# Ledger of designs, part 66: peptides against a protein of PDB entry 3B8E

Target 1, 230 residues: chain A of PDB entry 3B8E
Amino acid sequence: PFLIFIIANIPLPLGTVTILCIDLGTDMVPAISLAYEQAESDIMKRQPRNPKTDKLVNEQLISMAYGQIGMIQALGGFFTYFVILAENGFLPIHLLGLRVNWDDRWINDVEDSYGQQWTYEQRKIVEFTCHTPFFVTIVVVQWADLVICKTRRNSVFQQGMKNKILIFGLFEETALAAFLSYCPGMGVALRMYPLKPTWWFCAFPYSLLIFVYDEVRKLIIRRRPGGWVE

## One batch from the design tools (peptide; made by RFdiffusion4, then SolubleMPNN)

Design b2_p14_3_s1 (from b2_p14_3, 13 letters changed)
Fold by OpenDDE base, seed 5:
Structure b2_p14_3_s1 (fold): chain B 230 residues (1-230), chain A 14 residues (1-14)
Amino acid sequence: as target 1 above (230 residues)
Amino acid sequence: EALELARKLLELAL
């Protein structure tokens, strides 16, 4: 998010406070819950890792985490961001290079794509209105990310949803996201303005895409062991 | 006001 903010000079899509709420709030309990996951049924049929040659974090893991899943998550967040700004009169092409004027407190006549002028205060309300749905979008795609992390090779349908701590983590992160989004005073304390319930659904296609993508990947690994996809 | 100040300081530190 921050790299695109700098390179494209767009209004800030996700605030630093909101990022901290993800990293320290919603992601911790789900991540801990993975330590309680049951071993895959075929684990004893796999060769042990060679500690001299095999890294714990290898190029395949980096490619999967940052290059594939992380990019789909970012696309989901940016989709929500662009939809909200478009509904408020700012089309995606108009946002390119707009940051300098957007963040200038002394400019009160920034035009949208339809020629409507926006004051600094109005622009900041719209920006902060984008931060909460972007955050919620990340939480919704994290549901899929957490579920796919249950297994390395087996389908989630083969593994099942027996980890009660993981299920608790899914409810906890969702409840925390709802609390941060709708609790009175969060707009002042965290600049997280309340969102319409319809914005929760904007991430669902991307959450489904992550899940389907990983299940297809795991299917390929099961059919072609030792491939570049593993 | 204290929460707003804390938020601003956090935004500057990150």
Scores: peptide ipSAE 0.015, ipTM 0.479, DockQ to the pose 0.033
Fold by OpenDDE base, seed 2:
Structure b2_p14_3_s1 (fold): chain B 230 residues (1-230), chain A 14 residues (1-14)
Amino acid sequence: as target 1 above (230 residues)
Amino acid sequence: EALELARKLLELAL
């Protein structure tokens, strides 16, 4: 999010506090829960990793985590961001280069895509209104991300949802996201303004996309062992 | 302003 903020000079999509809430809040318990996942049924049929040649973090893992899944997650967040701004009169194309004027407190006549002038205060309200839905969008796509991380090769349908700690993690991150989004005072304390319940559904297509994408990937791996997709 | 600057700096650091 921040890279696009700098490169495209758009209003800030996701606040620092919300990023910290993801990194230190919603992601911790889910990530730890993966340590309690049962082994895949075929794990003992695989050769052990050679610690001298095989990196734990290889190009394939980086490509999957950052280049594929991470990009889909980011797209989900940005989709929510652009929808909110468009509903408030700022079309995506109009946001390009707008940051300089957007962040200037002395400019109180920034025009939207329809010629409506926005004061600094009004713009900041809209900006902070984006942060919570973006955060919630990330949590919703993380549901799919966590579920796909249960296995490397087997389908989630083959593995099942037997990890009770992972299930607890999904509920915990969701409850935390709801708490941060709706608890009184969060707008003042964390700049996390309450969101309409409908914003929770904005990420669902992307969560489904992540899930389907990974299941297809795993299907390819099972049909063509030793391929570049593994 | 200082808080906003601090926020922006934190965002750069993250």
Scores: peptide ipSAE 0.013, ipTM 0.448, DockQ to the pose 0.029
Fold by OpenDDE base, seed 3:
Structure b2_p14_3_s1 (fold): chain B 230 residues (1-230), chain A 14 residues (1-14)
Amino acid sequence: as target 1 above (230 residues)
Amino acid sequence: EALELARKLLELAL
C-alpha cells in the first residue's frame, strides 16, 4: 500500500496505525496456530531438511508468499480502496498524481472526476473512510491465506479443519477486526471510521480466488511430483 | 487529547 502511495502519488490507501493492527493484532494468533497443525500424511516420505544447505525461507517461499498470494491480497485491498473512492466521485485514473493536491491543506477546491470540489477536511474524511474497509479486506483474504498454509501438498479437504487453535485464530482475528472497525472511539484513536457491513463482502471473491488458486496448485503438485510448481 | 498525542507519537516513531 505505501509503495503504491509513493509511486503512483495516490491518496494514502491504509494508515500506519492500521498496518500495525494487522501486523501485531490480526496476524499473530493465526500465525502461531499453524505450529499446532497436524503433520501431512506424506511427511515421513520427505527427506529431513539439511540445516547447512536448505534455507527456512527459500526463493520458492518468497515467490509464493510475496509474488503470488501477497499480490492477490494487495489487489483485493486496492479494489476495495478504488471502489470507495469511485463511489465518492474519484475514479482510479483521476487518483494518479492527485496526492500532492490531496494532502495540501491550503487547497480546498480539489475537483473529483465529475467536477465537484472537495475541501481538505472532506478529502481526509474520504481517505480515512478507505482505511477501515482496506483493513477488513486484508483480514478476509487472510482467512484464505491461513487455511491454505495448513498444508504444503495435501488438499485442505484431505487435511481437514481439526486444528482448534487455527479455528480460534480465525474467530479472534475476525472479532478483533470487528472491534477495531465498530467500537466507539476507534475513529478518533486509530482514524478507523466505521464501515458499512456490505464492505466485508468486497474481499470475498479474492479470498475465494486465493483458496481456489492454491488448491489447483496443490492438485498439480500431487499429479506431477517434482514439477516446476513444487 | 491524550489518545491523539499517543497516536501522533506512534506515527512519528514508525
Scores: peptide ipSAE 0.015, ipTM 0.487, DockQ to the pose 0.035; fails the geometry check
Fold by OpenDDE base, seed 1:
Parts: structure tokens; C-alpha cells; sequence
Structure b2_p14_3_s1 (fold): chain B 230 residues (1-230), chain A 14 residues (1-14)
């Protein structure tokens, strides 16, 4: 998000506080829950990792985490961001280079794509209105990310949803996201303005995409062991 | 105001 904010000079799509709420709030309990996951049925058929040759974090893991899943998550967040700004009169093309004028407190006549003028305060309200749905979008795509992380090779349908701590983590992160989004005073305290309940569904296609993508990946790995996809 | 200041300081620190 921040790289695109700099490169495209768009209004800030996700605030620092919301990022902190993801990293320290919504992601911790789900991540810890993976330690309680049942072993995959084939784990004893796998060779032990060689600590001298096999990296814990390899190029394949980086490609999967940052290059594939992370990109889908970012696309989901930006999709929500662009839709909200478009609903408020700012089309995606108009946002390019707008940051300088957007963040200038002395410019109170920034025009949207339809010629409507926006004061600094109005612009900041719509910006912070984007932060919360972006955050919620990340939480919703993290549901899929957490579920796909249950296994390395086996399908989630083979593994099942028996990890009660993981299920609790999914509810906890969702409840925390709802609390941060709708609790009175969060707009002042965290710049997290309330979102329409419909915005929760904007991330669902991307969450489903992550899930389907990983299940297809795992299916390929199971059919072609030792392939470049593993 | 104190919360806004704390938020701004946090944003600067991160």
C-alpha cells in the first residue's frame, strides 16, 4: 500500500495505525493458532529438512507469501479503496498525482472527477473512511490466508477445520475488526471511521480467490511432486 | 487532543 501511495502519489489508502492494528491486533492470535494445527496425514512420509541446505524461508515461500498471496491481498485492499473513492466522486485516474494537493491544508477547493470542490476536512474524512474498509478487507482476506496456511500440501477439505484455536482466532480477529470499525470514538482515537456493513463483502471475492488459488496450487503439488510450484 | 497528539507521534515513530 505505501509503495503505491509514494509511486502513484495517491491519497493514503491505509493509515499507520490501521497497519499496526493488523500486525499486532488481528494477525497475532490467528498466527499463534497455527501452532495448534494437527499434523498433515503425510508428514511422516516427508524427509526431514536439511538445516545446512534447506532454508526455512526459501524463494518459493517468498514468491508465495509476497509475490502471490500478498499481491492478491493488496489488490483486494486497493479495490475497496478505489470503489469508496469512486463512490465519493474520485475516479482512480483522477487520484494519480492528487496526494500533494490532497494533503495540503491550505487548498480547500480540490476538485473531484465531477468538478465538485472538497475542503481539506472533507478530504480527510473520506480518506479515513477508506482506511477502515481497507483494514476490514485485509482481515477478510486473512481469513483465507489463515485457512490455506493450515496445510502445506494437503487440501483444507482433507485436513478439516478441527483446530478450535484457529476457529477462535477467526472470530477474534473479526470481532476486533468490528470493534475497531464501529466503537464510538474510534474515528477520533484511531482515525477509523465507521464503514457500511456492505463493505465487508467487497473483500469476499478476493478471499475466495486466495482460497481457490491455493487449493489449485496444492492440487498441482499433489499431482506433480517436486514441481516448481512446491 | 491528547489522543490526536499520541496518534501523530505514533505515526511519526512508525
Amino acid sequence: as target 1 above (230 residues)
Amino acid sequence: EALELARKLLELAL
Scores: peptide ipSAE 0.016, ipTM 0.508, DockQ to the pose 0.034

Design b2_p14_3_s2 (from b2_p14_3, 12 letters changed)
Fold by OpenDDE base, seed 5:
Structure b2_p14_3_s2 (fold): chain B 230 residues (1-230), chain A 14 residues (1-14)
Amino acid sequence: as target 1 above (230 residues)
Amino acid sequence: LPLELAEKLLEEAL
């Protein structure tokens, strides 16, 4: 998000406070819950790792997990951001280079894609209205990320959802997201304005995409052991 | 280093 904000000079898609709420609020309990996950049922049927050639965590697996999944998360957030701004009259192409005028307090006549003029206060309300749905989009995508992290090779359907601490983590991050989104005063304190419940569903296609992608990846690993996908 | 940078940039971007 921040790189695209700098390169494309678009209005800020996600605030620094919102980022801190993700990193320190929503991600901690889910990450701790993975320490309590049961070992995969076939772990004793696998050959032992070669300590001279095989790293504890495969660099390819790290690159795929953090690189590709993180890009899909960012795409989901940006999709929600562009949809909200488009519904308010700002088409994606019009946002390119707009940041300088958008952030200027003295410019009260910034035009949208339809020629409607926006005051600084109106623009900031719309910007902060985007921050909360972007945050919620990340949380909804993180549901899929957490679930796929339960296993390295087996399908989640083979492993099941037996980890009660992980289930608690999913409820905790969702409850925190709802609290930050709907609690009175969050607009003033955190610049997070309330969102319509419909915005929670904008992330679902991306969450499903991540889940399907990882299940397909794991299926390929099971069919072709020692492949480049492992 | 590129992965840590990409993670850091992704963490800073997220």
Scores: peptide ipSAE 0.000, ipTM 0.348, DockQ to the pose 0.028
Fold by OpenDDE base, seed 3:
Structure b2_p14_3_s2 (fold): chain B 230 residues (1-230), chain A 14 residues (1-14)
Amino acid sequence: as target 1 above (230 residues)
Amino acid sequence: LPLELAEKLLEEAL
């Protein structure tokens, strides 16, 4: 979010405090929960790791986690951001380069894509209205990410949802997201204005996409062992 | 390599 804010000079998609809530609040418990996941049924059929040559975290795992899944998460968040701004009159093309005028307190006549003038206060209300839905979108996408991380090769349907700590992590991150979105004073404290309940559903297609993508990937690995997808 | 770096930076920025 912050890099695109700098590069594209768009209004800030996600607040710094909200980013810290993701990194420290929503990601930590789910990540710890994966340490308690049951071993895959076929783990003993794999060759033992060579501790001298094979790293626990290899380049392929990094590329999968950070590259593919992280991009889909970012796309989900930005989709929600662009939809909210478009509903308020700011089309995506119009947002490019708008930051300079958007953040200027002395400019009270910034035009939207339809020629409507926006005061600084009105613009900041819309900006902060984007922060909460972006955050919630990330949390909803993280549900799929956490679930797919349960296994490397087996389908989630083969592994099942037996890890109670993982299930607790999913509830914890969801409860935290609801708290930050709806608790009185969060708008003032975190610049996260209350979320319309409908915005929770905007992330569901992306969460489903991640889940389907990983299940297809795992299916390919099972059918073609030693392929380029491994 | 630039894509991997961009992806890492995107995750760190998320």
Scores: peptide ipSAE 0.000, ipTM 0.308, DockQ to the pose 0.025; fails the geometry check
Fold by OpenDDE base, seed 2:
Structure b2_p14_3_s2 (fold): chain B 230 residues (1-230), chain A 14 residues (1-14)
Amino acid sequence: as target 1 above (230 residues)
Amino acid sequence: LPLELAEKLLEEAL
């Protein structure tokens, strides 16, 4: 999010506090929960990996898979951001280069895509209105990410949802997201304004996309062992 | 390579 903010000079899509809440709050318990995931049922049926060749291939593939998932997560957040701004009169193309004027408190006549003038205060309300649903979007996408990370090769349907700690992690991150989104004073304290409940659903297509992507990836790995997708 | 770099940058930015 922050890189696109710099490169495109768009209004800040995700606040620093919300980023910290992701990194330290929502990701920590889920990540720990993965350490308690049951071994894949087929792990003992695999031949020993060649430590010289298979490690490099796996590191590249893991990095690519995580990178691709991270890209989809970012796209989900940005989708939510652009939808909110578009609903408030700022089309995506109009946001390019707008940051300089957006962040200037002395400019109170920033025009939207429809010629409506926005005061500094109004602009900041819209900006901070984006932070919470962007955060929630990341959490909802992380549900799929965490679930797919349970296995390397087996489908989630084959492995099942037996890890109670992972399930607890999913509830914890969701509860934290709800707390940060709806607790009184979060708008002042964290610049996280309350979001409409409908914004929780904005990420669902991306969560589904991640899930389908990884299930397809795992299916390919199962059908072509030792392939470049492992 | 550009995609991997973009992915890494996005991972670091998230």
Scores: peptide ipSAE 0.000, ipTM 0.275, DockQ to the pose 0.025
Fold by OpenDDE base, seed 1:
Structure b2_p14_3_s2 (fold): chain B 230 residues (1-230), chain A 14 residues (1-14)
Amino acid sequence: as target 1 above (230 residues)
Amino acid sequence: LPLELAEKLLEEAL
């Protein structure tokens, strides 16, 4: 997210406090919950790891986690961001290079794509209105990430949802997202303005895409052990 | 204002 913000000079899609809430608030409990996940049904049928050749974290896992899944998360967040700004009159093309004028407190007549003038305060309200649904989008996408991380090879349908701590983590991060989104004063305190309940559903296609992608990946791994997708 | 400043400083630092 931040790289696109710098390169494209667009209004800030995700604030620092929001990033901290993701990294420390929403990610920690789910990550800890994975330590309590039941072993895969086939784990004892696998050969012991060779410590000289088999990395715990290999290039394929890094490519999947930070490359592919990370790109889908970023696309989900930016999609929500661009939709909100477009609904407020700022088309994606118009946002390119707009940051300098957007962040200038002395410019109170920044035009949108339709020639409407926006004061600094109005611009900051719409910017902070983007931070909340971006955060919620990340949380909803993280549901899929957490669920797919339960197993390396087996389908979630084979492993099931038996980890009560993982389920609790999903509810905790969702409850935190709802609290940060709707609690009075969060707009002032955290720059997280309330979002329409419908924005929670904007991330669902991306969450589903991640889930389907990983299930297909795991299916390929099961059918072609030792393939480039593992 | 402090948050916006922190965000701007982060933008300059990265």
Scores: peptide ipSAE 0.013, ipTM 0.344, DockQ to the pose 0.025

Design b2_p14_3_s3 (from b2_p14_3, 12 letters changed)
Fold by OpenDDE base, seed 1:
Structure b2_p14_3_s3 (fold): chain B 230 residues (1-230), chain A 14 residues (1-14)
Amino acid sequence: as target 1 above (230 residues)
Amino acid sequence: LPLELALALLNLAL
């Protein structure tokens, strides 16, 4: 989010408070829940890692977590952001370079893609209206991320959803996201304005994409052990 | 590595 904000000079897609709510709020219980996941059915058939040569966090894991899944998550967030701004008159191409004027409180005549002028206050309302759906989008794609993290090689359909703590984590992060999105005063306290319930569904294609992508990856690993996808 | 780094940078960028 922040580097596109810097490079493209677009209005801020995700606020610092929303990031803190993700990192400290929604991700904490789900991440802890993975410690309670049952071992994969074939885990005892695998050789133990050599702690001297085999990193716990290897380049492949970083590539998957940050390079692939994180990119899909970020694309989901930006998709939601661009759709909201487009619905408010700001087409994606018009947002390029707009940040300087957008963030200037003395410019009250910033035009949208249709020639409508926006005051600083109106622009900030729209910006903060993007932060909450971006946050919710991240939570929805995190459902898929958490579910795919249950296993390294086996399908989630083989592992099943038996981890009650993980299920609780999914409900907790969703309830927290709903609380932060709809509780009165969150717009003032956290700059998180209420979102239309329909915005929750904008992330679903990306959440499904993450899930399908990882299931296909795991299927390839199971069919071709030692491949570059492992 | 360059693509992963580009994706990681793009993910940090996002």
Scores: peptide ipSAE 0.016, ipTM 0.395, DockQ to the pose 0.021; fails the geometry check
Fold by OpenDDE base, seed 2:
Structure b2_p14_3_s3 (fold): chain B 230 residues (1-230), chain A 14 residues (1-14)
Amino acid sequence: as target 1 above (230 residues)
Amino acid sequence: LPLELALALLNLAL
């Protein structure tokens, strides 16, 4: 979010407090829950890792986590951001370069894509209105990310959802996201304004895409062991 | 480590 904010000079899509709520709030319990995941049914049929040649974190894992899944997550967040701003009169093309005027408190006549003028206070309300739905979008795509991280090779349908701590983590992160989104005073305390319930569904196509993508990847690995996809 | 950190920072910053 912050790199695109700098490069494209768009209004800030995700606040610093919101990022901290993701990294330190919603993600901790889910990440810890993976330590309690059941071993894959075929784990004893695999050769042990060679500690001299094989890294715990390899290029394939980095490519999957940051290059593939992370990009789909970011696209989901930005999709929600652009939809909210477009519904408020700011089309995506109009946001390019707008940050300088958007963040200037002395400019109270910033025009939207339809020629409507926006005061500094009105613009900041719209900006902070984007932060909470972006956060919720990340939580919804993290459901899929956490579920796909249960296994390296086996389908989630083969592994099943038997990890009670992981299930608890999914409920905890969702409950925390709902608390931060709807608790009175969060707009003042965290600059997280309440979102319409419909914004929770904006991430669902991306969450499904992550899940389907990883299940197809795992299916290919199972059918062609030692392939370039492994 | 620099590339992993850069990618992690990129993921946070995206």
Scores: peptide ipSAE 0.015, ipTM 0.467, DockQ to the pose 0.027; fails the geometry check
Fold by OpenDDE base, seed 5:
Structure b2_p14_3_s3 (fold): chain B 230 residues (1-230), chain A 14 residues (1-14)
Amino acid sequence: as target 1 above (230 residues)
Amino acid sequence: LPLELALALLNLAL
């Protein structure tokens, strides 16, 4: 979020407070729940890792976590951001370079793509209205991310959803996301304004994409052991 | 460590 904010000079897509709510709020219980996951059925058929040559964090893990899954999550968030701003009159092309005027409290006549003028207060309301759906989008794609993290090689359909702590984590993060989004005073306390319930669905295609992508990856690994995907 | 930090910063920055 912040890199595109700097490079493209767009209005801030995700606030620091919302990032903290993800990292310290919604992600903690789900991450801990993975410690309770059952071992994959084929784990004893795999060769042990060589501690001298095989890194725990290798290029393949970095590529999957940050280069693939993390990028799909970011794209999901940005999609939601651009849709909300477009619905408020700001087309994506018009947002390029707009940050300087957007963040200036003395400019009260910033034009949208249709020539409508926006006061500083109105612009900040719509910006913070984008932060909450971006946050919720991340939570929705994290459902898929958490589920795919249950296994390295086996399909989730082979592993099943037997981890009750993981299921609890999915409900907890969703309930926390709803609380932060809809509790009275969150607009003042966290700059998180309420979102329309329909915005929860904007991330679903990306969540499905993450799940399908990882299942296809795992299928390739199972069919072609020792490939570059492993 | 530099790459993990860069990726962590990238994850915070994305």
Scores: peptide ipSAE 0.016, ipTM 0.476, DockQ to the pose 0.027; fails the geometry check
Fold by OpenDDE base, seed 3:
Structure b2_p14_3_s3 (fold): chain B 230 residues (1-230), chain A 14 residues (1-14)
Amino acid sequence: as target 1 above (230 residues)
Amino acid sequence: LPLELALALLNLAL
């Protein structure tokens, strides 16, 4: 989010406080829950890692986490952001370079894509209106991310959803997201304005895409052991 | 946990 904010000079997609709520709030219990996942059926056929040569976080894990899944998650968040701004009169192309004027409190005549002028206060309301749906979008795509992280090679359908702590984590992160989005005073405290319930569904295609993508990847690994996808 | 958190943080920072 912040990299695109800086590079493209767009209005801030996700607030700093909102990011902290994801990193310290919604992600903690789900991440801990993975420690309680059952071993894959083939794990005893693998030699233990060499602690001197084999990193816990290898290039392959980084490539999957950041280069593939993280990019799909970011695209999901930005899709929600661009849809909200477009519904408020700001088309995606018009947002490029707009940050300088958007964040200037002395400019009260910033035009949208339709020639409507926006005051600083109005612009900040729209910006903060984007933060909560972006946050919720991240939580929704994290459901898929958590589920795909259950296994390295086996399908989730082979592994099953037997980890009760993981299931609890999914409910906890969703409940926390709902609390932060709808609790009275969160707009003032966190600059997270309440979102329309319809915005929860905006991320569902991306969550499904993550799930399908990883299941296909795992299928390829199972059918072609030692391939470049492994 | 610190690493998963760092990965989560970095995914959010991107």
Scores: peptide ipSAE 0.017, ipTM 0.547, DockQ to the pose 0.041; fails the geometry check

